# Peptides against a protein of PDB entry 6EJA, part 54

Target 1, 276 residues: chain A of PDB entry 6EJA
Amino acid sequence: VEYMPANPVRIAFVLVVHGRASRQLQRMFKAIYHKDHFYYIHVDKRSNYLHRQVLQVSRQYSNVRVTPWRMATIWGGASLLSTYLQSMRDLLEMTDWPWDFFINLSAADYPIRTNDQLVAFLSRYRDMNFLKSHGRDNARFIRKQGLDRLFLECDAHMWRLGDRRIPEGIAVDGGSDWFLLNRRFVEYVTFSTDDLVTKMKQFYSYTLLPAESFFHTVLENSPHCDTMVDNNLRITNWNRKLGCKCQYKHIVDWCGCSPNDFKPQDFHRFQQTARP

## One batch from the design tools (peptide; aimed at target 1 Q145 C255 C257)

Design b2_p26_3 (made by RFdiffusion4)
Pose (drawn by RFdiffusion4):
Structure b2_p26_3 (pose): chain A 276 residues (1-276), chain P 26 residues (1-26)
Amino acid sequence: as target 1 above (276 residues)
Amino acid sequence: SDAEALKAHEATFPPEERVYSGDGPP
């Protein structure tokens, strides 16, 4: 990541944000901002204060826009995938924004390498897609994720409605819902009418935590399967002893886990050279 | 190629303890 690319990638950051931490969001935005990238910010419908603050930012910079539509993106809700898919369509239709990669971030994410290094790395691997799979037993993953269950999002709640079959003829996979996807793959997901994309959009409209498997499943079974890199380029601070308290039991008909917040004792983790 | 080298390098890593959110029914 030390070299200087002659044709650097331009990155579309999609920020999916909620809550009250506007100053922290502004600090992270400062760290990732470059005039040659693009920023498309979705603010949860329920976070009006944060939306007003985001509007000030978008009014200041030409390469920053806010989604005019806003969803209540509850934990594990089917609406998160809807949010990503609509944002991808919007971004592809914005012809004045010639972006090469799609990167999703939350208000709780931070960069651990400089923009120069990120651009250099992605410029070398601009035809790859970066998704992290669970890598363990797949039947256990399907069960723990509830992928064989039917869910419906209404009234800001995920209702478990019954069982369903895993469709035949495709491999189902999943893992992290944080990823980096290139423009070619995003176009395929958005505009393809082939059997795989059409049926997976239907299947995942009624799926818990859809973003943790929709893009994996579509990519692995698509003509772009040979572009997958099993690394999302993220460090996620999972600590199961603390983060799996079924704390979302009142929002979804299921038990879930979330990553812990980093502390000072974790700083050495951001310096690991094992994987990008 | 560089892409093949990267994918081969990434195949050397064992599965992580957890990379997803679901934890089964209550």

Design b2_p26_3_s1 (made by RFdiffusion4, then SolubleMPNN; from b2_p26_3, 11 letters changed)
Fold by OpenDDE base, seed 5:
Structure b2_p26_3_s1 (fold): chain B 276 residues (1-276), chain A 26 residues (1-26)
Amino acid sequence: as target 1 above (276 residues)
Amino acid sequence: SLADELKAEMAKFPPEERVFHGEGDL
């Protein structure tokens, strides 16, 4: 749906970046930048060159900020969730940035809408949260994600320590770690002291790939459960034909796969994807 | 209703090749 909203939503885009892919980051930034939105960028603690490059960008745009704190994150690490949670708190404390939606981005996952389309859509459905679930057997998801396993992030490794139980009374769900969350739900996750949020924050501090199920699980078990939409409005650069080789076994005691970063030649796929 | 409209819009999206990263135990 496209229309001119009377009160258009403003988006806080959160980017968690690492390595030396400055050119790729620049391309992504140019593709998503708009003056009416806000951009909050976390650079891995070990990526000093990239940090310097991102700081240069932040100095050129008033609506771009870099986290003053930096975490050493790893693939699948629990620290990624910590990064998002702290970023959410920071963004809520930025009174000069009146954002309505939290949207995380990477070079492997882009919104399938133009800015105008995205803003119009989110303005129409501003009370909803957009989280894509796995859409299949939940037991399979739990098994494949290792949610019934205890993990510890230490020394740039996710150590599998043993088995664990899902907390009683909690219905676990999950899927994509790319989502669109409204400010109200972010406030709830950040400041609620109820048993659900407290227990889940603790549980997911020992979880592999926590961002793929934390927000799903919290939302679906919360008073805000009726706001969930099973769609993240993204095009993610998964390439099933390439298969999976458990390429992160040197970092995590588990098998996992990743999508590929979009390259200029890949952007034709945006035209092939249906848009809401 | 708005809910019905949203449902109709979401139905237009194609199925995903993959959604999550985990593959299972090593």
Scores: peptide ipSAE 0.433, ipTM 0.908, DockQ to the pose 0.640
OpenDDE base, seeds 1, 2, 3, 4: peptide ipSAE 0.429, 0.430, 0.428, 0.424; ipTM 0.905, 0.906, 0.905, 0.902; seed 1 fails the geometry check

Design b2_p26_3_s2 (made by RFdiffusion4, then SolubleMPNN; from b2_p26_3, 7 letters changed)
Fold by OpenDDE base, seed 2:
Structure b2_p26_3_s2 (fold): chain B 276 residues (1-276), chain A 26 residues (1-26)
Amino acid sequence: as target 1 above (276 residues)
Amino acid sequence: SEAEALKAEEAKFPPEERVFHGDGDL
């Protein structure tokens, strides 16, 4: 008997999509769609065809919306964080969408639970935030991420401008850029005027891969630090042989990896990892 | 305890070998 919570959480799924991956998006959307949740989709400014396709979907479902603003995003760009932050603000201003959790999704990352299982779990732990940390040497993480380097996103490139210092008194952490954040924490990030949030927003506007550490760092240094759970409840399609070849050096002045999009053939992995 | 219950639920999720994209300087 699946425990049905008396007050089930509702999820705002945020999708940041680009390119010509209409079929992949459609598959993902079909897999994650539920009438009780909300879907907010940002389409890259340059992806006009995809935008038209997504608009068509949004017109068919009352719980699907497309961002009226569109950013030109690049791999590892600071603009990804801006996209999330703006989407969070938008979602908080949507009074007709009573969501409890913010969950970002990509074709390379899926929740490993059924909707019912996910909802039941989050309903039980509705006051928690789920961010997966790197789980190793933090100094190594900082070095590998280039957090001690200053980057500028300009002309579809992440320019490395030089070295920088991490603000004093801040415990930096990070890991996966796929997370589950409760509404309360999203409200804090969006509307707080404290020094932590203000400084971190500024700091991360010049950061490579900002979404992989911004929310971790803000949470752990905030009054909400006790709400952190070191798990993002995801499976990510990492393949080192395919994804870690420093293939983005033409876009960013740094080396990086990328997970692969899940294919229908990969779904068997979910069944194997899903403990009954 | 709630903490123990949470840990037990978390254990149902597989560990990831890699979680971040950065791979160091060029």
Scores: peptide ipSAE 0.362, ipTM 0.774, DockQ to the pose 0.587
OpenDDE base, seeds 1, 3, 4, 5: peptide ipSAE 0.314, 0.312, 0.297, 0.338; ipTM 0.794, 0.796, 0.762, 0.786

Design b2_p26_3_s3 (made by RFdiffusion4, then SolubleMPNN; from b2_p26_3, 8 letters changed)
Fold by OpenDDE base, seed 2:
Structure b2_p26_3_s3 (fold): chain B 276 residues (1-276), chain A 26 residues (1-26)
Amino acid sequence: as target 1 above (276 residues)
Amino acid sequence: SEAEALKARESLFPPEERVFHGDGDL
């Protein structure tokens, strides 16, 4: 039996979904649904079929809502960050939803731990933020991510406009775009008017793959920097040698790639991340 | 504590299947 905390955290699950995978989404939703949590779903502006399906679900549950606004997003597009930022603001303005953690998910995600395990864990570390860094040379990361380049999202394409400089005094970091953020940090990102947040929001509005770096960078340079845990509670089979073939050059003026699928031989990685 | 949280290596969600990641200039 898992430890039951006296004051269990409540989670805002933000689902950013697109396409026509309604059955997959439904399956995932049922797997993660709990009456004590909250679910805020953004459906891509172009995915009208999926939007209709999601609306049907939202009408059945009081703790499920769909964004009234919808963005057209592309892989690597700045609009993804905009989606998260706007959803965070919305969630903070929903005074009837007392959530403690923000967790982003896609339609393809599926929990491998029970709700009790997740809640117990996050309740123990309720003051922490879980962001996984790239774990490589940071200068190389900046270069590979194109953070020193200016991009514009337009007509379903990320156009490279030119070069830019990283703002002085900012320690850039990044890695996984899957994270778990506590409410306090989300409040800071949403409402702070300090130079860090203001400048980073502007900077990342012209950034390729912004969700992989924005929250890391803001957190590490903020008064909340001591709350960072270099762990997003996820695993990615990232083998660039085998998996990176610039698969998205038709969408972005940059080389982008996706991680490889897990194979049985990757089992040891699961063991390493197993709960102690 | 942060140290304790860092040591707690849990995988609550499956590995990401598709993640866009930059890999340099074309």
Scores: peptide ipSAE 0.042, ipTM 0.687, DockQ to the pose 0.344
OpenDDE base, seeds 1, 3, 4, 5: peptide ipSAE 0.034, 0.172, 0.183, 0.210; ipTM 0.627, 0.734, 0.685, 0.717; seeds 3, 4, 5 fail the geometry check

Design b2_p26_3_s4 (made by RFdiffusion4, then SolubleMPNN; from b2_p26_3, 7 letters changed)
Fold by OpenDDE base, seed 4:
Formats: sequence, C-alpha cells, structure tokens
Structure b2_p26_3_s4 (fold): chain B 276 residues (1-276), chain A 26 residues (1-26)
Amino acid sequence: as target 1 above (276 residues)
Amino acid sequence: SEAEALKAAEATFPPEERVFHGEGEL
C-alpha cells in the first residue's frame, strides 16, 4: 500500500562496481539517484578508468562518496563480504549521513517500483530486514553453494581446500546477495562481539559466495530473527541459458551461475510485476 | 509482524524463484 510517509526513510545505496561499464553505471545511477538518499560506491582496485569517472560523479553530488579503500574482488570471492562489511562500518561512522536502510545494487539487479513506492513501503516496515531465501531444500542449497567446503581467496582465485562442517547450533540459510537491511541490524553486524557474529565472520571469510548466506544466517540466528522478510524488493536479470555454464571455473574451484547486466532495452521490465 | 510484512511485500514486490549463484562441485 502506497502512502506519503510523515518520516520517510533515507537509503544508503552501496554500489560495488568493476570493469569499464561507465555508461551503464551512469544510467543506473541516474535512475536511482535522489537528493534525500546516500550513495557509497566501491570501485574494484583494478578498474582505474571507472574509478576516475566515479570520482567525478562524487565531486558533483554531496550525497555521493567513493570508498577511499579499494579491494580487488573476484566472482564468488570472500572479499565481497569484506567489502560490504567495511562499507557498513564506514556508513555508520558517517554521522552526517542519517540513513535508515542499507541497500546494495549492481547492474544485474534493480528495484521494481518507483523511489516513492520503495520509500513508502520501507517507511511502513522500517523495523524489518528484507532478505530473499532460496525457498527450497536447504540441504540442496548448502550443497550447491559449497557451504560445507573450505575456500581460500588468494591470487585472484577461490581455492577449494577441503571439507568443513557447519558450526553446531547454527541454522544456515541463504539466497540472494541483494538485500535491504535496516540500520539497527547493520549496527549489530558491525559492532556486536557476541559469539554468533564473531564466529560467522570467521566462517564466512573462507566461504564461496558469502554475501548470499552470511546476512541470512546471522539474522536468523540473532536476537533480530523476527525481523526477516523473505523478499528483496527487486528484480535480478537472470538468464539461465546464458548465465549457467560454469563459466567462472577459471576463477573459482566451483560451478556457478551469474545474472546478466541490465541493458537499456530491459528497463521496461522495471514496471512489470513479473521477474526475469 | 514479519508475516504481515511478508504478505504486503509479496503483494507489491513479487518474489523471484532463482536467487543464488551456486551450481555445485566441478
């Protein structure tokens, strides 16, 4: 239900970008930009041209910042989670940016409603966290994700070192690595020193595709477990025929799929209820 | 409640079926 909220939520959008798709990034940025939100952009350490362009954008808008640190991330790498966690810490330390929600975006996903609709919805449910689970056999998910396998990110490769056990007493869940987290939960993940957060940070530092499971698992096993909503409020440009060919086996010792970047001709789908 | 929020979310934002990358061991 849409309404005009009296106290609209403000969103911290986190973009983790790489490559040379500057025009595509610009189009996405223009589509999601609003003066009341905040944009924190990490550019891959290897993407210097893109970094220069993003810096130019950040100089033009007071609510756009670029991470002063840069990581060299790889597909499925544990470093992606590190990037998000550090970004979360940075955003919490930015006292001049009073954001209410953390939302990550890429060229492969997009909110399916207008900014006004999204803000209205999140303002109504500001105490909730939006994480989409796989919604099927959890054992299958663990197997397909390799969560019971130990990985090491080194030399731009995810090395499979061997088997491991899921920590006892932890209910593992996961799904989409695109989510909407409220500030309170981000604070918990960032600053909590309890056994759950500590152990999960360690566990997921050796995990393939960590962002697809870390936040789900931490949330569901935390005191905040009753705030989870199984919906990520977006569409992802999945194309199974094109994206599921184990095409990253040269980067990771595992088989995986990847969504495709949205193209200009795909933007009409943002107004549709059906997801690709 | 989270149940109410889920119903509202699904009404406005239909959920995806495919959401994760992993396909299994090589």
Scores: peptide ipSAE 0.507, ipTM 0.930, DockQ to the pose 0.514
OpenDDE base, seeds 1, 2, 3, 5: peptide ipSAE 0.499, 0.492, 0.446, 0.494; ipTM 0.930, 0.926, 0.916, 0.929

Design b2_p26_4 (made by RFdiffusion4)
Pose (drawn by RFdiffusion4):
Structure b2_p26_4 (pose): chain A 276 residues (1-276), chain P 26 residues (1-26)
Amino acid sequence: as target 1 above (276 residues)
Amino acid sequence: SYSGREPTAEEEEELEELREERLEEL
């Protein structure tokens, strides 16, 4: 990541944010901002204060826009995938924004390498997609994720409605819902009317935590399957002893886990050279 | 690398009760 690319990638950051931490969001935005990238910010419908603050930012910079539509993106809700898919369509239709990669971030994410290094890395691997699979037993993953269950999002709640079959003829996979996807793959997901994309959009409209498997499943079974890199370029601070308290039991008909917040004792983790 | 987990038996029972309470409010 030390070299200087002659044709650097331009990145579309899609920020899916909620809550009250506007100053922290502004600090992270400062760290990732470059005039040659693009920023498309979705603010949860329920976070009006944060939205007003985001509007000030978008009014200041030409390469920053806010989604005019806003969803109540509850934990594990089917609406998160809807949010990503609509944002991808919007971004592809914005012809004045010639972006090469799609990167999703939340208000709780931070960069751990400089923009120069990120651009250099992605410029070398511009035809790859970066998704992290669970890598362990797939039947256990399907069960733990409730992928064989039917869910419906209404009234800001995920209702479990019954069982369903895993469709035959495709491999189902999943893992992290944080990723980096190239423009070619995003176009395929958005505009393809082939049997895989059409049926997976239907299947995942009624799925818990859809973003943790929809893009894996579509990519692995698509003509772009040979572009997958099993690494999302993220460090996620999972600590199961603390983060799996079924804390979302009142929002979804299921039990879930969330990553812990980093502390000072974790700083050495950001310096690991093992994987990018 | 992912967020979900399967409910234990005790947790499943509690989730069913909570679901019925929510249906009664509709």

Design b2_p26_4_s1 (made by RFdiffusion4, then SolubleMPNN; from b2_p26_4, 9 letters changed)
Fold by OpenDDE base, seed 1:
Parts: sequence; C-alpha cells; structure tokens
Structure b2_p26_4_s1 (fold): chain B 276 residues (1-276), chain A 26 residues (1-26)
Amino acid sequence: as target 1 above (276 residues)
Amino acid sequence: TFHGREPSPEEQEELEKLREERLAKL
C-alpha cells in the first residue's frame, strides 16, 4: 500500500513541444495525466499542426492549458529558458491553479516514480528543489557547456560571438535541464529583483542550453541554496555514442548530446491512477 | 536532458566554416 499524504502536492507539468509527433505527445500525455495536476503546454511557433491538436486536447480537460504566446525555439537556444520563465510567470498568475511544484517533461526524460510515489515523495519534501548536477569537475562542465562563451540566438541559430567571463562571486552549476522546483523558488526566480536573479537572467540569455545550468546556478547562489537536492528523479534514455556526434552543428555553433526518446513501452515507469 | 560538448579542433573548424557560410547568406 502506497503512502497517502494528508495534504498531497499538486504539480504543474510544463511541456514544451514541437514538430508533428502528435501520437507521441498523446501517448506521453496519457502516461502523465492526472486530474489533480495541471498541464501547461507550449507549442513551438512553427508547429501549427501540433498546436491545433494540442488545443483540441486542452478543450477536453479543464486542467490543461496552452500558452497563448508561442516562441520559435531551437535546440540549445536561449529561448527555451525564456519559455520556461514565461511559463512560470503565467502559472504563478493563474490563481485558479494551486500548484506546489513545477516539473518539465519530455519524451526523453521521465520521472522514475509512479504518480502516487512522486506525489508522496514531493509532499514529504515540499520545501526542497530537485536539480541534478553534472557531478564532475566544474571547470570541465563550464568548458563542455560553453558557459565561458557568448552565444546569441538569432534567425533560428545560436551564434557563438566570442569568449566571456563567468560573473564574479557566482558558483556555476548545472547538469540536467529536467527539474522539479517548488513554488516558492519559482516565485523567487520570477519576481526577485536582487542582483543574482537579474544578472543570471542576463547572463543566461546569451547561454547555450541555458536550462541545464540556470536554475542550478541561481538556486545554489540564492538564499534558497539549502533547499537543493541533487536529484531530479528522472530516468533519461541516454546513449552517448549515438547522441554526441555534434549533430546540431546546423543549428548551433557548438556541439552537444541528445538523449533518445522513450518508446511507448517505457512509459510504465510513470503510472497514473487516473487516465484520460 | 541535453549536454554540451566542446567541439574538437576539427569540429571547430567545420563550425566556423558553416558560420561564415551562414553569415554570407544574410
């Protein structure tokens, strides 16, 4: 028998989707849907077909909404962070959605726990933030990520403009761009006017793969630093041999790795008690 | 989860070439 918390947390799932993989999205949605959670979906500006399909889904479920704004995002683009940040703001402004945690999901990285287990766990640790660090040499991480390089997203490309310095006094960290953030920290990131948040938003607006490092860095250097847990509770279908061939050179002036998408049979790792 | 990877010298050269080509088209 699974532990049932007295005050279960409610989760805002944020999905950033693109392309035409409607069936994959539908499978993913079915796998993660629960009536007690909230789903906020951003569809790439260029993915009109998918947008129409997602809109149809959103009309069927009261706890599913689609962003009224749409960004054109690219792999590794700074705009992805902007998408998350704007989504966070939107979700905080949705007073009718009392969510406790922000979770981003993709077909390549899913929670390792069932819904009941996840809710129970997060309900117990509702004051914590879950970010997976790279767990290695930080200097190497900086170099690999190109954090010491200045990038500009323009014309659907990430242009490498030159070198830059890491801001003084900032301990940079990062790893996974899949995270579980509590509402309190999301509020801080969204509305704080302190130098840390302001400077990091600026810094990461010119950063490659910003979501892999922004939240880690902000959290660890913030008054909320003691709330960090080095675990994102995810299973990533990772194959470095296949995924690290600089396959994005046509999009970014850098190299990167991409995990493989989960197959439908892999979705059993996150079971819901209620299916749509 | 994605990860950056520092380009090898060869990859860097290719990236630079591609960048220049793209810039020339603007």
Scores: peptide ipSAE 0.299, ipTM 0.874, DockQ to the pose 0.838
OpenDDE base, seeds 2, 3, 4, 5: peptide ipSAE 0.292, 0.267, 0.274, 0.293; ipTM 0.871, 0.861, 0.862, 0.872; seeds 2, 3, 4, 5 fail the geometry check

Design b2_p26_4_s2 (made by RFdiffusion4, then SolubleMPNN; from b2_p26_4, 10 letters changed)
Fold by OpenDDE base, seed 5:
Structure b2_p26_4_s2 (fold): chain B 276 residues (1-276), chain A 26 residues (1-26)
Amino acid sequence: as target 1 above (276 residues)
Amino acid sequence: TFHGREPSEEEQKELEELRKERLAKL
């Protein structure tokens, strides 16, 4: 019998989707949907068919909304962070959606727990933030991520412009771009005018794969640093042999690794007891 | 999660060549 919290947390799931993976999205949505949670979906500006399908779903469920704005994002682009930050602002402004946690999802990185387990866990640790660190040498991480390189997203490409220095006094960290953030920290990131948040937003606007490091770095250098848990509660279908072949060189002036998408049979890892 | 990877010297050379080609098309 799973512990049922007296005041269960409600989750805002943010999905950033693109392409023609309508069936895959539908399967994922069915697997993660719960009436007590909220779903905010951004569809890439270029994915009009998918957008129409997602809009149809949003009309059927009161706890599903689609971003009225749409960005054209590329792999590794700084605009992905902008998408998350704007979605966070939107969600904070939705007074009719009392969410407690922000969770981003994709078909490539899925929660390892059932809905009930996840809710129970987060309800117990509602004041914590869950970010998975790289767990390696930090200097090596900086180098491999190209954090010491200046990138510019322009014309659907991430241009490497040159070298840059990491701001002094900042302890850079990162790892997974899948995170579980409590509302309080999201509020801080969204509305804080302190030097840390301001500088990091600027710094990461010229960063490759910014979502893999921004929230880690901000959190660890913030007054909320004691709320960090080095776990994102995810399973990644990772195959480095296939995913690390510098296959994105046509999009970015750098190399990267990409995990495999989960197959339909993998969705059983996130089950809900209450189906719509 | 896509993780960055530092390009090898050979990959860096290739990336630079690709950059030059792209710039030339602008």
Scores: peptide ipSAE 0.279, ipTM 0.867, DockQ to the pose 0.796
OpenDDE base, seeds 1, 2, 3, 4: peptide ipSAE 0.272, 0.261, 0.267, 0.252; ipTM 0.864, 0.859, 0.851, 0.854; seeds 1, 3, 4 fail the geometry check

Design b2_p26_4_s3 (made by RFdiffusion4, then SolubleMPNN; from b2_p26_4, 10 letters changed)
Fold by OpenDDE base, seed 5:
Structure b2_p26_4_s3 (fold): chain B 276 residues (1-276), chain A 26 residues (1-26)
Amino acid sequence: as target 1 above (276 residues)
Amino acid sequence: TFHGREPSPEEQAELEKLREERLAKL
């Protein structure tokens, strides 16, 4: 008997999509769609065809919206964090969407649970934030991520400008750029004017792959630090042998690893939701 | 999820070369 919570959480799913993979997006959307949740989709500024397709979908469902603003994002770019932060602000301003959790999704990192299981779980732990840490030496993580390096996103390139210092008194952490954040923490990140949030927003505006570390770092150093759970409830298809070949060297002055996208057949894990 | 990886000395040299080439084209 699946535990049905008396007050089930409602989720704002944020999708940041690009390219020409309209069919893939459609399949993913169908797999994750539920009438009780909300879907906020950002389409890369350069992906006009995809944008048209997504707009069409948004017109069919009242709980699907597309960002009126569009950014040109690059792999590893700081603009991705900006996209999330702006999306968070937008979602908080949508008073007609009473969401409890913010979840970002991609085809490369999929929730491990069915909708009912996810809702039940999050409803039980509605005061928690789910961020997966790297689970290794933090110093090594800093070096690997280039957190001690200054990056500038400009002209569709992530320029490494030099070295920088980690702010004193800040415990840096990170790992996955896929997270489940409760509304309260999102409100804190969005509206707090404390030194932590202000400094970290500035710091991470010059950071490579900022979404993999920003929310971890902010959370762990914030008054909300006790709400952290080291789990993002995701399965990532990592093939390091194929994904870590420094394949983005033409876009970023650094190396990175990319997971493989899930195949459509992998979406069955979430498909137990009644299709509209 | 994209994880950073510290470039090897060889990769770093290549990245620097590429950076210089890009800068020269600006």
Scores: peptide ipSAE 0.304, ipTM 0.874, DockQ to the pose 0.817; fails the geometry check
OpenDDE base, seeds 1, 2, 3, 4: peptide ipSAE 0.302, 0.296, 0.301, 0.275; ipTM 0.873, 0.870, 0.872, 0.860; seeds 1, 2, 3, 4 fail the geometry check

Design b2_p26_4_s4 (made by RFdiffusion4, then SolubleMPNN; from b2_p26_4, 9 letters changed)
Fold by OpenDDE base, seed 2:
Structure b2_p26_4_s4 (fold): chain B 276 residues (1-276), chain A 26 residues (1-26)
Amino acid sequence: as target 1 above (276 residues)
Amino acid sequence: TFHGREPSEEEEEELKKLREERLKQL
């Protein structure tokens, strides 16, 4: 019997979706939907068909909303971080949605816990933030991720402009771009005017895959650093056999590969891999 | 997590060419 907390946490799920992945989105939505949670969906500006479909869903459920603003985002683009930051602000301004945790989702990185398990877990650790680190040498991570390189998102491309320095005194970290953040930390990130948040927002606006590092770095260097848990409660579908050639060279002036999206067949794994 | 890496010299040349091509399309 799962522990039933007296005051269960409520989750704001943020989905950033694009393309024609309507079926995948529908499956994901069905898998994660619960009446006690909130769902805030951003649809890429270019994905009009998907937007119409998502709007239809949002009209059917009172706890599902679609962002009134839409960004054109690309894989690895700095604009993805902007999307999250703006969605965080929006969610904080929604007084009728008393959420306790912010969780982003994609088809490539899925929660390994059932709703009840997740709620029970987060209710127990409601003051913690869950960010999965790369678990390796940070200097190597910086080099591999191109954090010491300056990128500019423009015209649906991540242009590498040159080299840059990591800000002095900042311990850079990163890993998964899927995170579970408590409301308090989201408030800090959204409204703080301290030097850390300000500088990091600027720094990461010129960063490749900023969501994989921004929140880690901000958290670890913030007064909230003691709330970090090196776990995002996700399972990632990684097939190493596919190789890590410059998979996204057409979009980004960098090399590497990302985890594959889960196939419908992979969803059955989520039920089996639920860690207590 | 993205498994990134610095491009090799050959890959850098390729990326440069791609950038140049992209710029010509603007």
Scores: peptide ipSAE 0.365, ipTM 0.893, DockQ to the pose 0.714
OpenDDE base, seeds 1, 3, 4, 5: peptide ipSAE 0.360, 0.403, 0.373, 0.366; ipTM 0.887, 0.904, 0.891, 0.890; seeds 3, 4, 5 fail the geometry check

Design b2_p26_5 (made by RFdiffusion4)
Pose (drawn by RFdiffusion4):
Structure b2_p26_5 (pose): chain A 276 residues (1-276), chain P 26 residues (1-26)
Amino acid sequence: as target 1 above (276 residues)
Amino acid sequence: DFRWGAIGTNGGNGGAEGTEGRGPLP
């Protein structure tokens, strides 16, 4: 990531944010901002204070826009995938924004390498898609995810309605819902009317935590399957002993886990050279 | 080192460690 690219990638950052931490969001935005990238910010419908603050940012910079539509993106809600898919369509239709990669971030994310290094890395691998699979037993993943269960999002709640079959003829996969996708794959997901994309959009409209498997499943079974890199370029601070308390039991008909917040003792982890 | 700005953050959901603790409601 040391070299200087002659044709650097321009990145569309889609920020899906909620809560009250506007100053922290502004600090992270400062760290990732470059005049040649683009920023498209979705603020949860329930976070009006944060939305007003985001509007001041978008009014200041030409390469920053806010989604005019806003969803209540509850934990594990089917609406998160709807949010990504609509943002991808919006971004592809913005012809004045010639972006090469799609990167999703939350208000709790932070870069651990410089923009120069990120651009250099992605410029070398611009035809690749970066998704992290669970890599372990797939039947266990399907069960723990509830992918063989039917869910419906209404009234800001995920209702478990019953069982369903895993469709035949495709390999189902999943893992992290944080990823980097290139423009060519985003176009395929958005505009393709082939049997895979159409049926997966239907299947995942009624799926818990859809973003943790929709893009994996579509990519692995699509003509772009040979572009997958099993690495999302993220460090996620999972600590199961603390983060799996079924804490979302009142929002979804399921038990879930979330990553822990980093502390000072974790700084050495950001210096690992093992994987990008 | 700007990376100190990562303190107090976490990451995305899912993956091997993100799903092993899940299941139906007791």

